# Peptides against a protein of PDB entry 4N78: the designs that were tried, part 39

Target 1, 186 residues: chain A of PDB entry 4N78
Amino acid sequence: HFQVICRLLGYQGIAVVMEELLKVVKSLLQGTILQYVKTLMEVMPKICRLPRHEYGSPGILEFFHHQLKDIVEYAELKTVCFQNLREVGNAILFCLLIEQSLSLEEVCDLLHAAPFQNILPRVHVKEGERLDAKMKRLESKYAPLHLVPLIERLGTPQQIAIAREGDLLTKERLCCGLSMFEVILT
Target 2, 155 residues: chain B of PDB entry 4N78
Amino acid sequence: MAELQMLLEEEIPGGRRALFDSYTNLERVADYCENNYIQSADKQRALEETKAYTTQSLASVAYLINTLANNVLQMLDIQASQLRRMESSINHISQTVDIHKEKVARREIGILTTNKNTSRTHKIIAPANLERPVRYIRKPIDYTILDDIGHGVKW

## One batch from the design tools (peptide; aimed at target 1 L168, target 2 G110)

Design b2_p18_4_s3 (made by RFdiffusion4, then SolubleMPNN; from b2_p18_4, 7 letters changed)
Fold by OpenDDE base, seed 2:
Structure b2_p18_4_s3 (fold): chain B 186 residues (1-186), chain C 155 residues (1-155), chain A 18 residues (1-18)
Amino acid sequence: as target 1 above (186 residues)
Amino acid sequence: as target 2 above (155 residues)
Amino acid sequence: MKSPFEEGMEERLKKLKE
């Protein structure tokens, strides 16, 4: 599903969706969640010492239940605050999955374009074969597919300019050195 | 442009009219040849005249058809060339617009990006002094210390 | 020449410093 979304929205659509999600997350964090956190901080015991281990696990549990009674009884915490936190979590996960899906799409594009851009895969040389000979053979095999040099030789000045710009846009991708998710976490 | 206009407005219509006129003339020539053959005392001479007129008429029609056909072909070639130039121009504009849109879209999403922190693989400088593995001497856990803790059956 | 992605990133950084 995320792969399809990335293909349909493209860079512009993804940017718009992520910007809106960030606004929603910011609104939830600075509004409802912040208010609940402030309220919880007010109700939180100022001093909560660890009970003696002699009380055993049940006694310790009862102690903490008593200390946190006001928090546990706060019904709106479960219904509203936790729901908002789930929404924030879902938004973060959505952004992560979108970025991963976009990265996969970009890698596929780079791989598909590579033969046309004189980007040769590193061929594993079997024992006994000269790496240089294999690379030269690969270079000769793919040389006719190099699009920019081909257009520079046969195309009009306008076509050459477009081909160069297109080549540059094909090579430059987010997955090469940029991250959206790191911005979201900040 | 002037050549195409001349072909469309003058040469091709003129050729079509000429061909139509030639058809009318051929009918007249045929009637003349038939009457001349019937009325002539010298049938051999009349036949030779008919043969000459037929050859001349066929040659003239062939010339008119060939001229018209060549003009039509020339007109079509000029139009095809114009369409190809137009297509090339449209493609160029379309590609330019697409590149521009792509650049704009990339700038927009770029606002939401930061440089990937290449985790400098800190060369784990192996500490020079490999601390000798402290021989973990497993001291047997004496569980008898727990014998006094709990409601167990005092034997 | 900076990529359009980098141009967008720099724009964000400029806005954050203001």
Scores: peptide ipSAE 0.351, ipTM 0.799, DockQ to the pose 0.833
OpenDDE base, seeds 1, 3, 4, 5: peptide ipSAE 0.344, 0.324, 0.339, 0.345; ipTM 0.799, 0.791, 0.793, 0.800; seeds 3, 4 fail the geometry check

Design b2_p18_4_s4 (made by RFdiffusion4, then SolubleMPNN; from b2_p18_4, 6 letters changed)
Fold by OpenDDE base, seed 2:
Structure b2_p18_4_s4 (fold): chain B 186 residues (1-186), chain C 155 residues (1-155), chain A 18 residues (1-18)
Amino acid sequence: as target 1 above (186 residues)
Amino acid sequence: as target 2 above (155 residues)
Amino acid sequence: MKSPFEEGMEERKKKLEE
C-alpha cells in the first residue's frame, strides 16, 4: 500500500502530506498532550520511594497502584490522551513507512537508469577470471546505451541540454544522502 | 509555406481540371476517329490517323496523371515535414515543463529533508582503564531462609 | 550547482535561523 501511495503522490504529494502530518503532530503535542502532561505532573507524587523488597511483588504492585491511584482513575487519560499519543505514533510510523517505500522506489529507479548512465555493477569475478576483462566486456556491451553521449552526438543543442538536465535529475535522489525521518524526529 | 499554398490552391486543382478536360477531349477524339473511319474511302489511312491520335491522347493523359501525382506527393511530404517539426516543438516544451515541475517538487520535499548523519563510527575508544572484571563470587543462595515463608508441610 | 533538494534544505535552514 505504501509503495502505491508513493507512486501516486510523487515527491510533491508526499511533501504535502508530510507537512500536514507534521502540523497535526505539532498541534497534538503542543496542545492536548502538553496539557495532560502538565496535569499529570501536578498529580504525580513528589516523593515516591521504592518500597522494600520484603513486601514481595504483590505488595510492591499495590504500593504503586496506591501511589498512582489518582493517575489511573483519571478517565480522560485513557480516552483522550492515549488516543492522541496513538495518533502521533501512527503519524510517525506513517512517515517512516513512506520514507522507506520512497527509498525503495528511488533505488529501483537508479538501478533501472544505471545501464543508460554508464554505471556498471561490480561483477563478482569467479576465481580465475580477470576482473579487468569482464569489466571491459561489460563496458563495451552497455556503451551503446549511454544516453547522454548518444544525444550529444546525434541531438540538437536543445535536446542535449534537456538530456543533461534529465540525467542529473535521475542521478540525484533522496536515498543517496538525505533523510526525511530525521527531520520528523526533531 | 508559399510552396504548399501554391500546390493546394493552384497546382493540384489546376491539374484536376486539366485531367477532366482531357477526359472530355478524349471522348471527342474517339467520336472523330469513329466517324472518320466510317466515312473514309481509305480505311488504312483512317486507321493510322486513329493510332496517332490514340497515342498522343494516351501520352497527354499519362503526363497529366504523372504531374498531378508528383504534386500530391510533394504536398504530402511538405505536410509531413511540418507535422514532424510541430511534434518536435511540442515534445521540447513538454520536457521543459516536466523538468521544471520535477525541480519544484524536489525543492518542496527537500525542505523536509536533512543530511543523513553518516554515523561516524566513533572508534569506541576502549577506555584505557579496563576496569578489572570484579570476580563475581557466586555466594551460594541459602534457600533455607524461605523455609518459614509459605503454607508448606512443616517436617 | 546545488541539487533542488539541497536548495530546499537551505531554505528551511534559513527559515529556522530567522
Scores: peptide ipSAE 0.348, ipTM 0.795, DockQ to the pose 0.818
OpenDDE base, seeds 1, 3, 4, 5: peptide ipSAE 0.352, 0.321, 0.337, 0.341; ipTM 0.798, 0.785, 0.786, 0.795; seeds 1, 4 fail the geometry check

Design b2_p18_5 (made by RFdiffusion4)
Pose (drawn by RFdiffusion4):
Structure b2_p18_5 (pose): chain A 186 residues (1-186), chain B 155 residues (1-155), chain P 18 residues (1-18)
Amino acid sequence: as target 1 above (186 residues)
Amino acid sequence: as target 2 above (155 residues)
Amino acid sequence: EEEFEEEPSPFEEGQEER
């Protein structure tokens, strides 16, 4: 699903959705969640020590039950507090997962662009062979496929300018050195 | 464009009217051969001149049509090439617009991004100078090696 | 050609706007 969502939205669609999800998270954190956090903070026990081991685990469970009774009995703890937090969590997961799908989408695009952009994989080296001397030979094999230099050789200035722009857009992808989840959290 | 204007404004309309002139002039020439036969004292001579005019009328109508047909074809060939150049220009404009729309989309998502500081190195990196193997040499106990450290006491 | 390579990318422009 995320793979399809990435393809259909593109950069502009993903960007707007992320910007809108930030508004939703902001609305919830500074809104209903904040209201309930301030309310439950008062219902909270002002102080709560961690009992020594001596008291034993059954007596510690009893102690936490009494100290946190008002939290355990709070009627809207699930239907509201947990629900709102779940929405915020899902919004964060969407941003993370959608970025991962976008990264997979970009890397595949780049793999198909490599033959037209003079990008060769490492070649096997036998005895008496140097990669330096061989990679250059392989580059000659795929020389007719190098798009930008061919258009600069036979193309019109208009075709050349359009080729340079398109080549730039094809080789520059977010997965080459950029990320978003960090900014989302910040 | 100059050749097209010449075809559209003069040579086609002109060659066309020259055809209409043939329409009117031939009906005169048909009457003249009938009159020249009637006035003619020599019926065989007047028939041979009618035949001459018939053959000449045929050669003329075929020439006028051929000339006009070549002009119409040249006009269509030129217009076909115009559409070929125009499509090429429209396609470049389209590619340009697509590049722009993509730049705008990438600018929009670029706001939500930062550098991912990732690097690549080796599993093991040996030091520039490996530790020299130090030979063992016996030396006596010396109770004076600390004399210069702190407030020593020499003996 | 060199000037064109020195231009900021749309991603960099988006970061500057932020």

Design b2_p18_5_s1 (made by RFdiffusion4, then SolubleMPNN; from b2_p18_5, 8 letters changed)
Fold by OpenDDE base, seed 4:
Structure b2_p18_5_s1 (fold): chain B 186 residues (1-186), chain C 155 residues (1-155), chain A 18 residues (1-18)
Amino acid sequence: as target 1 above (186 residues)
Amino acid sequence: as target 2 above (155 residues)
Amino acid sequence: SAAFDALPSPFEEGMAER
């Protein structure tokens, strides 16, 4: 599903969605969540000492339950605050999954373009084969597929310019060194 | 452009007019031949003259039709060539626009990106100091990142 | 060819605007 979304939206659509999600997250964090956090801080017991071990596990649990009773019973916390936190969490997860899906799509694009861009796979040399000979063979095999050189030889100046620009755009991808998720976490 | 204009404005209309005129002339020739045959004492000679005029007239009409047809074909070829050039221009513009749109889209998403910290150890510590955006060094595309994605045949 | 290599990518341009 995320792959389809990435394909449908493209870079621009993803950017717009991410920006809007960031705005929503910011609004939730600075608004409702902040207010609830402030309220919780006010209601939080000022002194919460560890109960004596002599009370056993049930007694310790009851102790904490009693100290946090007001927080646990705060209905608005469960209905509104936790919902907002869930929304924030979902937004973060969405952003992560979109970035991952986009990276996969970009990688696929790069892989598909590689034969046309003089990017050869790493040659595994089997025992007894010369690496150089195998590389030369591969280079020779894929040489006719090199798009930019082909167009430079056969194309018009305008076609050459477009081919070069297209080649550059094909090679330059976010997955090569950029992260959106790091920005989201900041 | 000048050749196409001449074909459209002069040659083809002129050829059509000539063909029309030839029709009227053929009618006159036919009338002449008929009258000549009726009035002539030597019917054999009159018949031979009629054959000669008929052959000449047919040849003339055939020539006019051929000339007109060739001019029309030439016109169509020129127009086809113009259309191909126009198509090429439109395609070029379209591609340029698409590339531009792609660049804009990439700039937009780029605003939401930062350089990946390659150092293993960097805890996602919110950098206290906005470290100067480390100049994105165009690293060669390492496709090995893909080796772990999918049923990559571990050679 | 060299001049195009010197231009920042559109991604980098966007990053610089941030």
Scores: peptide ipSAE 0.213, ipTM 0.764, DockQ to the pose 0.833
OpenDDE base, seeds 1, 2, 3, 5: peptide ipSAE 0.239, 0.212, 0.218, 0.153; ipTM 0.768, 0.764, 0.755, 0.759; seeds 1, 3 fail the geometry check

Design b2_p18_5_s2 (made by RFdiffusion4, then SolubleMPNN; from b2_p18_5, 8 letters changed)
Fold by OpenDDE base, seed 5:
Parts: structure tokens; C-alpha cells; sequence
Structure b2_p18_5_s2 (fold): chain B 186 residues (1-186), chain C 155 residues (1-155), chain A 18 residues (1-18)
């Protein structure tokens, strides 16, 4: 699903969705969640002493339940505050999964473009084979596929400009050094 | 442009007219040949003359058809070339627009990105003294060690 | 990356203005 979303929206659509999600998260955090947190802080027992270990786990639980009774019984905490926290959590997860999916798509694009951009994988060398000779053979094999040099030789100035820009845009991807998720976490 | 216009307005219509005129002329030649053969005392000579006129007429028509066909083909080639140039121009514009859109999109999403903190994995400097691999002796986890941690009841 | 400029996130900007 996230891969399909990435393909459908592209960079523009993803940017818009992420921006709107950030606004929503900000609104939830600074609005409703903040208000509930403030309220919870006000009703929080000022003195919460650790019960004696002699009460055992059930007694300790009952002790804290009694001290936090007003908080536990605060119905809006479950229905509104926790729901908003779930929404924030879902938004964060959504952003993470979108970035991961986008990165996968970008890597695939880079891999598909690689032969046309003179980016060759490091070949496995069997014992006794020279890496350099194998790489040169591979380079020579794919040399006719190098798009930019081919267009520079055969194309019009306009085509050359487009090819260079296209090549640059193909090489430069978010996955190469940028993170959206880190921005979302700050 | 001038060549295409000449083909469309002059050469092709002219060729069509010439073929039409040729049809009329062929009819006249046929009538002449028929009458000549009927009236001639020397039927062999009249026949040879008819053969000559027929051959000439057919050659003329064939030439006119060939000329017209070549002009039509030339016209089509010019038009095809114009269409290809137009297509190329449209494709160029389309690609330019797509690149522009992509750049805009990248700027927009770029605002929502930060540089990945590639934590330079500190080269794990192998400690100079390779601690002898202490044989992992699986000691049962003594959970009693946790008995003194926290408010646990010692049963 | 010429195509991507790292700009302060709107979130960071919004947090700095407060």
C-alpha cells in the first residue's frame, strides 16, 4: 500500500501529505494533548510515596490505583487523550513507512538507471580473475548505454541540456542522504 | 514550405489534369487508329501505325502516373517530416515541463528533509590486548540477584 | 544535493517562534 501511495503521489504529493500530517500532529500536541497533560498534572497527587514492599504486588497496585483513582476514572483520558495519542502515533508510523517505501522506490530507480549512468556494480571475482579486466569488460559492454555521452554526441543542444538535467535528477535522490522522518521527530 | 505548397497547389493538381487530358487524347487516338485501319488499303501499315501510337500513348500515361505518384510520395514525405519535427518540439517542451515540475516537487519535499546523521561509525579500534576469549560458561541466570532490587517480597 | 536543499523544518521553525 505504501509503495502504491509513493508511486501515485510522487515527491509533490508526499510533501503535501507530510506537511499536512505535521500540522495535524502539531495541532494535536499543542492543543488537545497539551490541555489533557496540564489537567493531568493538576490532578496528579503532589506526594506519591512508595508503599512498603510488605503490601506485595497486589497491595502496591491497589495503593497506586487509589492514589490515581481520579486519573483512572477520568473518562476523557481514554476516549479523547489516548485516541489523540494513537493518532499521533499513527501519523509518525505513517511517515516512517512512507519514507521507507519511498527509499525502496528510489533505490530501485537508481538501480535501473545505473547501467545508463555508468554506474556499474562491483563484480565478484573468482580466484585467478583480475578485477580490473572484468570491470573493463563490463564497462565496454555497457558503454553504448551511457545516455548522456550518447546524447552529447548525437543530440541537439536542447536534448543535451535535458539529458544532463535528467541525469542529475536521476542520481540525486532523497535516500542518498536525506531523511524526512528525522524532521518529523524534531 | 514552398516545396509543399508547390506540390499541393500546382504539381499534383497539374498532374491530375494532365491525366484527364491524356484520357481524352487517348480516345482521340483510338478513334483515329480505328478509322485509319478501316480506310487504309494497306492494313499491315495501318496496324503497325496503331501499334506505334498505342505504345507511345501507354508510355505517356505511364510517365504521367509515375510523375504524379512521385509528387504525392514527396508530399507525404514532407508532411511526415513536418509532423516528426512538431512531435520532437512537443516532446522537448513536455520534457522541460516535467523536469521543472520535478524540480519544484523536490524543493517542496526537500523542505521536509534533513541530512541523515551518518554516525561515523568510530573505527572500532581493536583493543591492543586481545582479551583471551573467555570460554562462555553458561551460568544459569540467578534471578535471586534481583531479589534485592526494588520492593520485591522475599518469599 | 543540488535538487534538495536542507531547510529548517516547518516544525522546527514553529518551535523556535514559541
Amino acid sequence: as target 1 above (186 residues)
Amino acid sequence: as target 2 above (155 residues)
Amino acid sequence: MAAFEAQPSPFELGMQER
Scores: peptide ipSAE 0.027, ipTM 0.747, DockQ to the pose 0.087
OpenDDE base, seeds 1, 2, 3, 4: peptide ipSAE 0.015, 0.014, 0.295, 0.009; ipTM 0.740, 0.741, 0.802, 0.740; seeds 1, 3 fail the geometry check

Design b2_p18_5_s3 (made by RFdiffusion4, then SolubleMPNN; from b2_p18_5, 7 letters changed)
Fold by OpenDDE base, seed 5:
Structure b2_p18_5_s3 (fold): chain B 186 residues (1-186), chain C 155 residues (1-155), chain A 18 residues (1-18)
Amino acid sequence: as target 1 above (186 residues)
Amino acid sequence: as target 2 above (155 residues)
Amino acid sequence: RAAFEARPSPFEEGMAER
């Protein structure tokens, strides 16, 4: 699903969606969630001492439950605050999954373009074969597919310019050193 | 342009008219030959004359047809060439626009990006040193890194 | 040879605008 979304939206559409999600997240965080957090801070026990370990895990739990009773019983916390937190979480996950899917698509594009850009995979050399000989064979095999040099020889100046720009755009991808998710987390 | 116009407006219509006129002339020649053969005392001579006229007439018609056909073919070739040039121009514009749109889209999404911190090592940077933005180093994309990516994704 | 200072990519241009 996310792959399809990435293909349909493209860079532009993904940017728009992510920007809007960031706005939504910001609104949720600075609005409702902040207000609930402030309220929770106000009702939070000012002094919460650690109970003695002698009470065991159940006793310690009961102690904290008693101290936090007002918070735990706060109905709006469950219905509104947690829902908003879920929405924020979903937005974050959405962004993560979109970025991962986009990276996958970009990698696929790079791999598909590689033979046309004189980018050859390192061939696993079986024991006894010279790597250089195999690489030369591959280079010779794919040499006719080198798009930019081919167009430079046969194309018009305009076609050459377009081919060079296209080649550059094909090589430059987000996955090559940029992260969207880090921006979302800030 | 002038050549195409000449073909469309003058040469091809003219060739068609010439063929039509030739048809009329052929009928006249046929009538003449028939009458000449009937009236002639020397049937052999009349036949030879008819053969000569027939050969000449056929040659003339063949020439007219060939000329017309060549003009039509030339017209079509010129038109095809014009269409190819137009197509090339449109494609060039389209590609230019697409590249531009792609650049715009990339700028827009770029606003939402930051450089990947390659430092896998959580160097506990002591708080005092301002995190220098990791300069995006355009490293040639080593696609070999991708060789291991996707082996698990069954399409 | 003027080191063709690689023009920033469109992505980098966008990043710089932030």
Scores: peptide ipSAE 0.286, ipTM 0.803, DockQ to the pose 0.548
OpenDDE base, seeds 1, 2, 3, 4: peptide ipSAE 0.267, 0.276, 0.265, 0.173; ipTM 0.805, 0.806, 0.795, 0.792; seeds 1, 3 fail the geometry check

Design b2_p18_5_s4 (made by RFdiffusion4, then SolubleMPNN; from b2_p18_5, 9 letters changed)
Fold by OpenDDE base, seed 3:
Structure b2_p18_5_s4 (fold): chain B 186 residues (1-186), chain C 155 residues (1-155), chain A 18 residues (1-18)
Amino acid sequence: as target 1 above (186 residues)
Amino acid sequence: as target 2 above (155 residues)
Amino acid sequence: SAAFDALPSPFEVGMAER
């Protein structure tokens, strides 16, 4: 699903969606969640000491339950605050999955473009074969597919310019060193 | 342009008229040949004359058709060339626009990106208004990401 | 004869177009 979304939206659409998600997350964090956190801080026991170990695990749990009774019984916390936190979490996950999906698409594009851009894969050399000879054969095989040199030789100046720009755009991808998710987390 | 105009306005219409006129003339020739053969005392001579006129008529019509056909073909070739030039121009514009749109889109998404090696402490940069030349962050192409994809052996 | 003369000789037509 995320791959389809990436394909449908493109870079611009993804940017718009992420921007809107950031706004929503910001609004939730600075608004409702912040208010609840402040309220929770106010109702939090000022002094909460560790109960004696003699109470055992059940007794310790009861102790903390009693100390936090007002918080636990706060129904709005469970319904509204947790829902907002879930929404924030979903937004973060969405951004992560979009970035991952986009990266996959970009990698695929790079792979598909590689033969046309004089990018040769690392070739496994079988025993007894010279790496250099194999590489030369590969270069010779793919040389006619090099798009930019081909157009430079046969094309008009305008076509050459477009080919160069297209080549550059094909090579420059986010997956090569950029992260959107890191920005979302900040 | 001038050649196409001459073909369309003068040569092709002229050729069509000539061909139409030839049809009318051929009918007259046929009538003449028939009457001449019936009335002639020397049937052999009349036949030879008819044969000569038939040959001439066929040659004339063939020439007219060939000339007209060649002119039509030439016209079509010129038109095809014009269409190809127009198509090329449209394609060029389309490609230019697409590249521009892609650059804009990449700039927009680029604002939402940071270097993977940069500290997570980077402030959420508000998308710069389209009007501000957002510094296009060009990262060097790292193709190592492709090393694990396909039949490539990590050396 | 006039009808025959109306059919131009292929050679005459060819010469006229040159």
Scores: peptide ipSAE 0.033, ipTM 0.592, DockQ to the pose 0.006
OpenDDE base, seeds 1, 2, 4, 5: peptide ipSAE 0.026, 0.025, 0.024, 0.027; ipTM 0.611, 0.636, 0.619, 0.632; seed 5 fails the geometry check

Design b2_p18_6 (made by RFdiffusion4)
Pose (drawn by RFdiffusion4):
Structure b2_p18_6 (pose): chain A 186 residues (1-186), chain B 155 residues (1-155), chain P 18 residues (1-18)
Amino acid sequence: as target 1 above (186 residues)
Amino acid sequence: as target 2 above (155 residues)
Amino acid sequence: DEILEKYREEFTGKTFFE
């Protein structure tokens, strides 16, 4: 699903959705969640020590039950507090997961662009062979596929300018050195 | 474009009227051969001149049509090439617009991004100078090696 | 991974920041 969502939305669609999810998280955190956090903070026990081990675990469980009774009995703790938090959590997970799908989408695009952009994988080296001397030979084999230099050789200035722009857009993808989840949290 | 204007404004309309002229001039020439036969004292001579005019009328109508047909074809060939150049220009405009729309989309998501500080190194990196193997040499106990540390006492 | 490294070395981010 996320894979399809990435393809259909593109960069512009994903960006707007992320911007809108931030507005939703802001609306919830500064809104209903904040109201209920302030309310439950008063219902909270002003102080609450962690009982020594001596008191045993069953006596500690009893102590936490009494100290947190008002939180345990709060009627809207699930239907509201937990629900709102779940929505915020899902919004964060969507941003993380959608970025991962975009990364997979971008890397595959780049793999297909590599033959037309003079990007060769490491080649096997037998005895008496140097990669320096061999990689350059392989580059000659795929020389007819190097798109930008071919157009600069036979193309019109208009075709050349357009090729340079398209080549730039093809080789520059977010997965090359950029991320978003960090900015989302910040 | 100059050859097209010449075809559209003069050579085609001109060659076309020259065809209409043939329409009117031939009906005159048909009457003349009938009159020249009637006035002719020599019916065989007047027939041979009618035949001459018939053959000439045929050669003329075929020439006028051929000339006009070549012009119409040249016009269509030129117009076909115009569409060919125009499509090429429209395609470049389209590619340019696509590049722009993509730049706008990437600018929009670029706001939500930062550098991912990732690097690549080796599993093990040996030091530039490996530790020298120090030979063992016996030396006596010396109770004076600390005399210069702090307030020593010499003996 | 090696192919992607080469893209990473060439990456300026120009299309995202300009």

Design b2_p18_6_s1 (made by RFdiffusion4, then SolubleMPNN; from b2_p18_6 with E10Q T15V)
Fold by OpenDDE base, seed 4:
Structure b2_p18_6_s1 (fold): chain B 186 residues (1-186), chain C 155 residues (1-155), chain A 18 residues (1-18)
Amino acid sequence: as target 1 above (186 residues)
Amino acid sequence: as target 2 above (155 residues)
Amino acid sequence: DEILEKYREQFTGKVFFE
């Protein structure tokens, strides 16, 4: 589903969605969640010492239940605050999954484009063969597929310009060095 | 452009008119030949004259049809060439617009990005001296030490 | 992975910031 969304939205659509999600997250964090956190801080016990080990696990649990009774009984915390936190979590997860899906799509595009852009993998050399000779053979094999040089030789000036720009846009992908998710986490 | 205009406005309409006129003329020639054959005392001569007129008329019509057909073909070729040029121009414009839109989109998404900290996978240089794994002697946690502190239910 | 690394090496990011 996320792959389809990425394909449908493209860079522009993804950017718009991400911006809106960031606004929503910011609004939730600075609004309702902040208010609940402040309220919780006010009702938190000032001194919560670890009970003596002598009370055992049940006694310790009861102690903490008693200390946090006001928080647990705060019905609005459970209904509203947790829902908002879920929304924030879902938004973050959505952003992560979109970026991952986009990265996969970009990687796929780059792999398909590589032979046309003179990007070749290193060939495994069998024992006794010269690496240089194999690489040269590989380069010669794929040389006719180099799109930009081909168009530069056969195309019109306008076609050459478009080909160069297209080549640049093909090479320059987010997955090569940029992260959106890191921005979301800051 | 001038050639196409001449074909559309002068040559093809002119050819069509000529062909129509030839039809009317052929009818007149046919009538003449029929009457001449009926009235002539020398039927053989009249027949030969009819053959000559028929051959001439057929040749004329064939010429007119061929000329018109060639002009139409030429017109279509010119129009096809113009359409190809127009298509090429539209494609170039479309591609330019698409590239521009893509650049705008990339600028927009770029604002939402930061450089990936390529954590250089520090080659965890395995310390040469494999410190002997201190055998984690799992000392069984003797929970019996806690038996004396609580109200142990003596089963 | 090697192909991707080559793309990473050539990456300028200019398209995203210009």
Scores: peptide ipSAE 0.448, ipTM 0.806, DockQ to the pose 0.687
OpenDDE base, seeds 1, 2, 3, 5: peptide ipSAE 0.271, 0.447, 0.253, 0.238; ipTM 0.806, 0.808, 0.800, 0.800; seeds 1, 3, 5 fail the geometry check

Design b2_p18_6_s2 (made by RFdiffusion4, then SolubleMPNN; from b2_p18_6 with E5Q K6Q R8E E10Q)
Fold by OpenDDE base, seed 5:
Structure b2_p18_6_s2 (fold): chain B 186 residues (1-186), chain C 155 residues (1-155), chain A 18 residues (1-18)
Amino acid sequence: as target 1 above (186 residues)
Amino acid sequence: as target 2 above (155 residues)
Amino acid sequence: DEILQQYEEQFTGKTFFE
């Protein structure tokens, strides 16, 4: 599903969605969640000492339940605050999954483009074969597929310009050095 | 452009008219030959004359058809070339627009990105002294020690 | 992925910030 979404939205659509999600997250964090946190801080016991160990685990738990009773019983915490936190979490996960899906798509595109852009994988050399010779053979095999040099030889100036721009756009993908998710986490 | 216009407006219509006129002329020639044969005392001469006119007429028509056909073919070739050029131009514009849209989209998404921090694989310098993992002998927590401290409510 | 690494090495990011 996320792959399909990425394909449909493209960079522009993803950007729009991410921007809106960020706005929503910020609104949730700075608005409702912050308010609840402030309220919780106000109702938090000023002095909460560790109960004596002699009360045992049940007694200690009961003590803390009593001290935090107002917080635990705060109905809005369970219904609104936790829901908002869930929404934030979902938004983060959504962003992560979108970025991952986009990265996969971009990697696939790059892999398909590689032969046309003179990007060749390193060939596994068997014992006795020279790596350089194999690489040269591979390069020679794919040399006719190099799009930009081909167009530079056969194309019009306008076509050459477009080819160069297209080549650059093809080479530069988000997955090559950029992260959206890191921005979301800050 | 001038050549195409000449073909469309002058040569091809002119050729069509000429062909039509040739039809009318052929009819006249046929009538003449028929009458000449009937009226002529020398039927052999009249027949030879008819053959000559027929051959000439056929040659003329063939020439007109060939000329017209060649002009039509030339017209079509020019039009095909023009269409190819138009297609190329449209494609160029389309590509330019697409590239522009892509650049805009990239700028938009770029605002939402930061450089990937390549986590420098800190070579975890394995501390030289592999402290022998102290075999944490998990002593079973004997919970029975807690049995005596709890004031169990004797129900 | 060696191919990806080559792209990463060539990456400038200019297209995203220009």
Scores: peptide ipSAE 0.460, ipTM 0.818, DockQ to the pose 0.695
OpenDDE base, seeds 1, 2, 3, 4: peptide ipSAE 0.451, 0.457, 0.459, 0.452; ipTM 0.816, 0.815, 0.807, 0.812

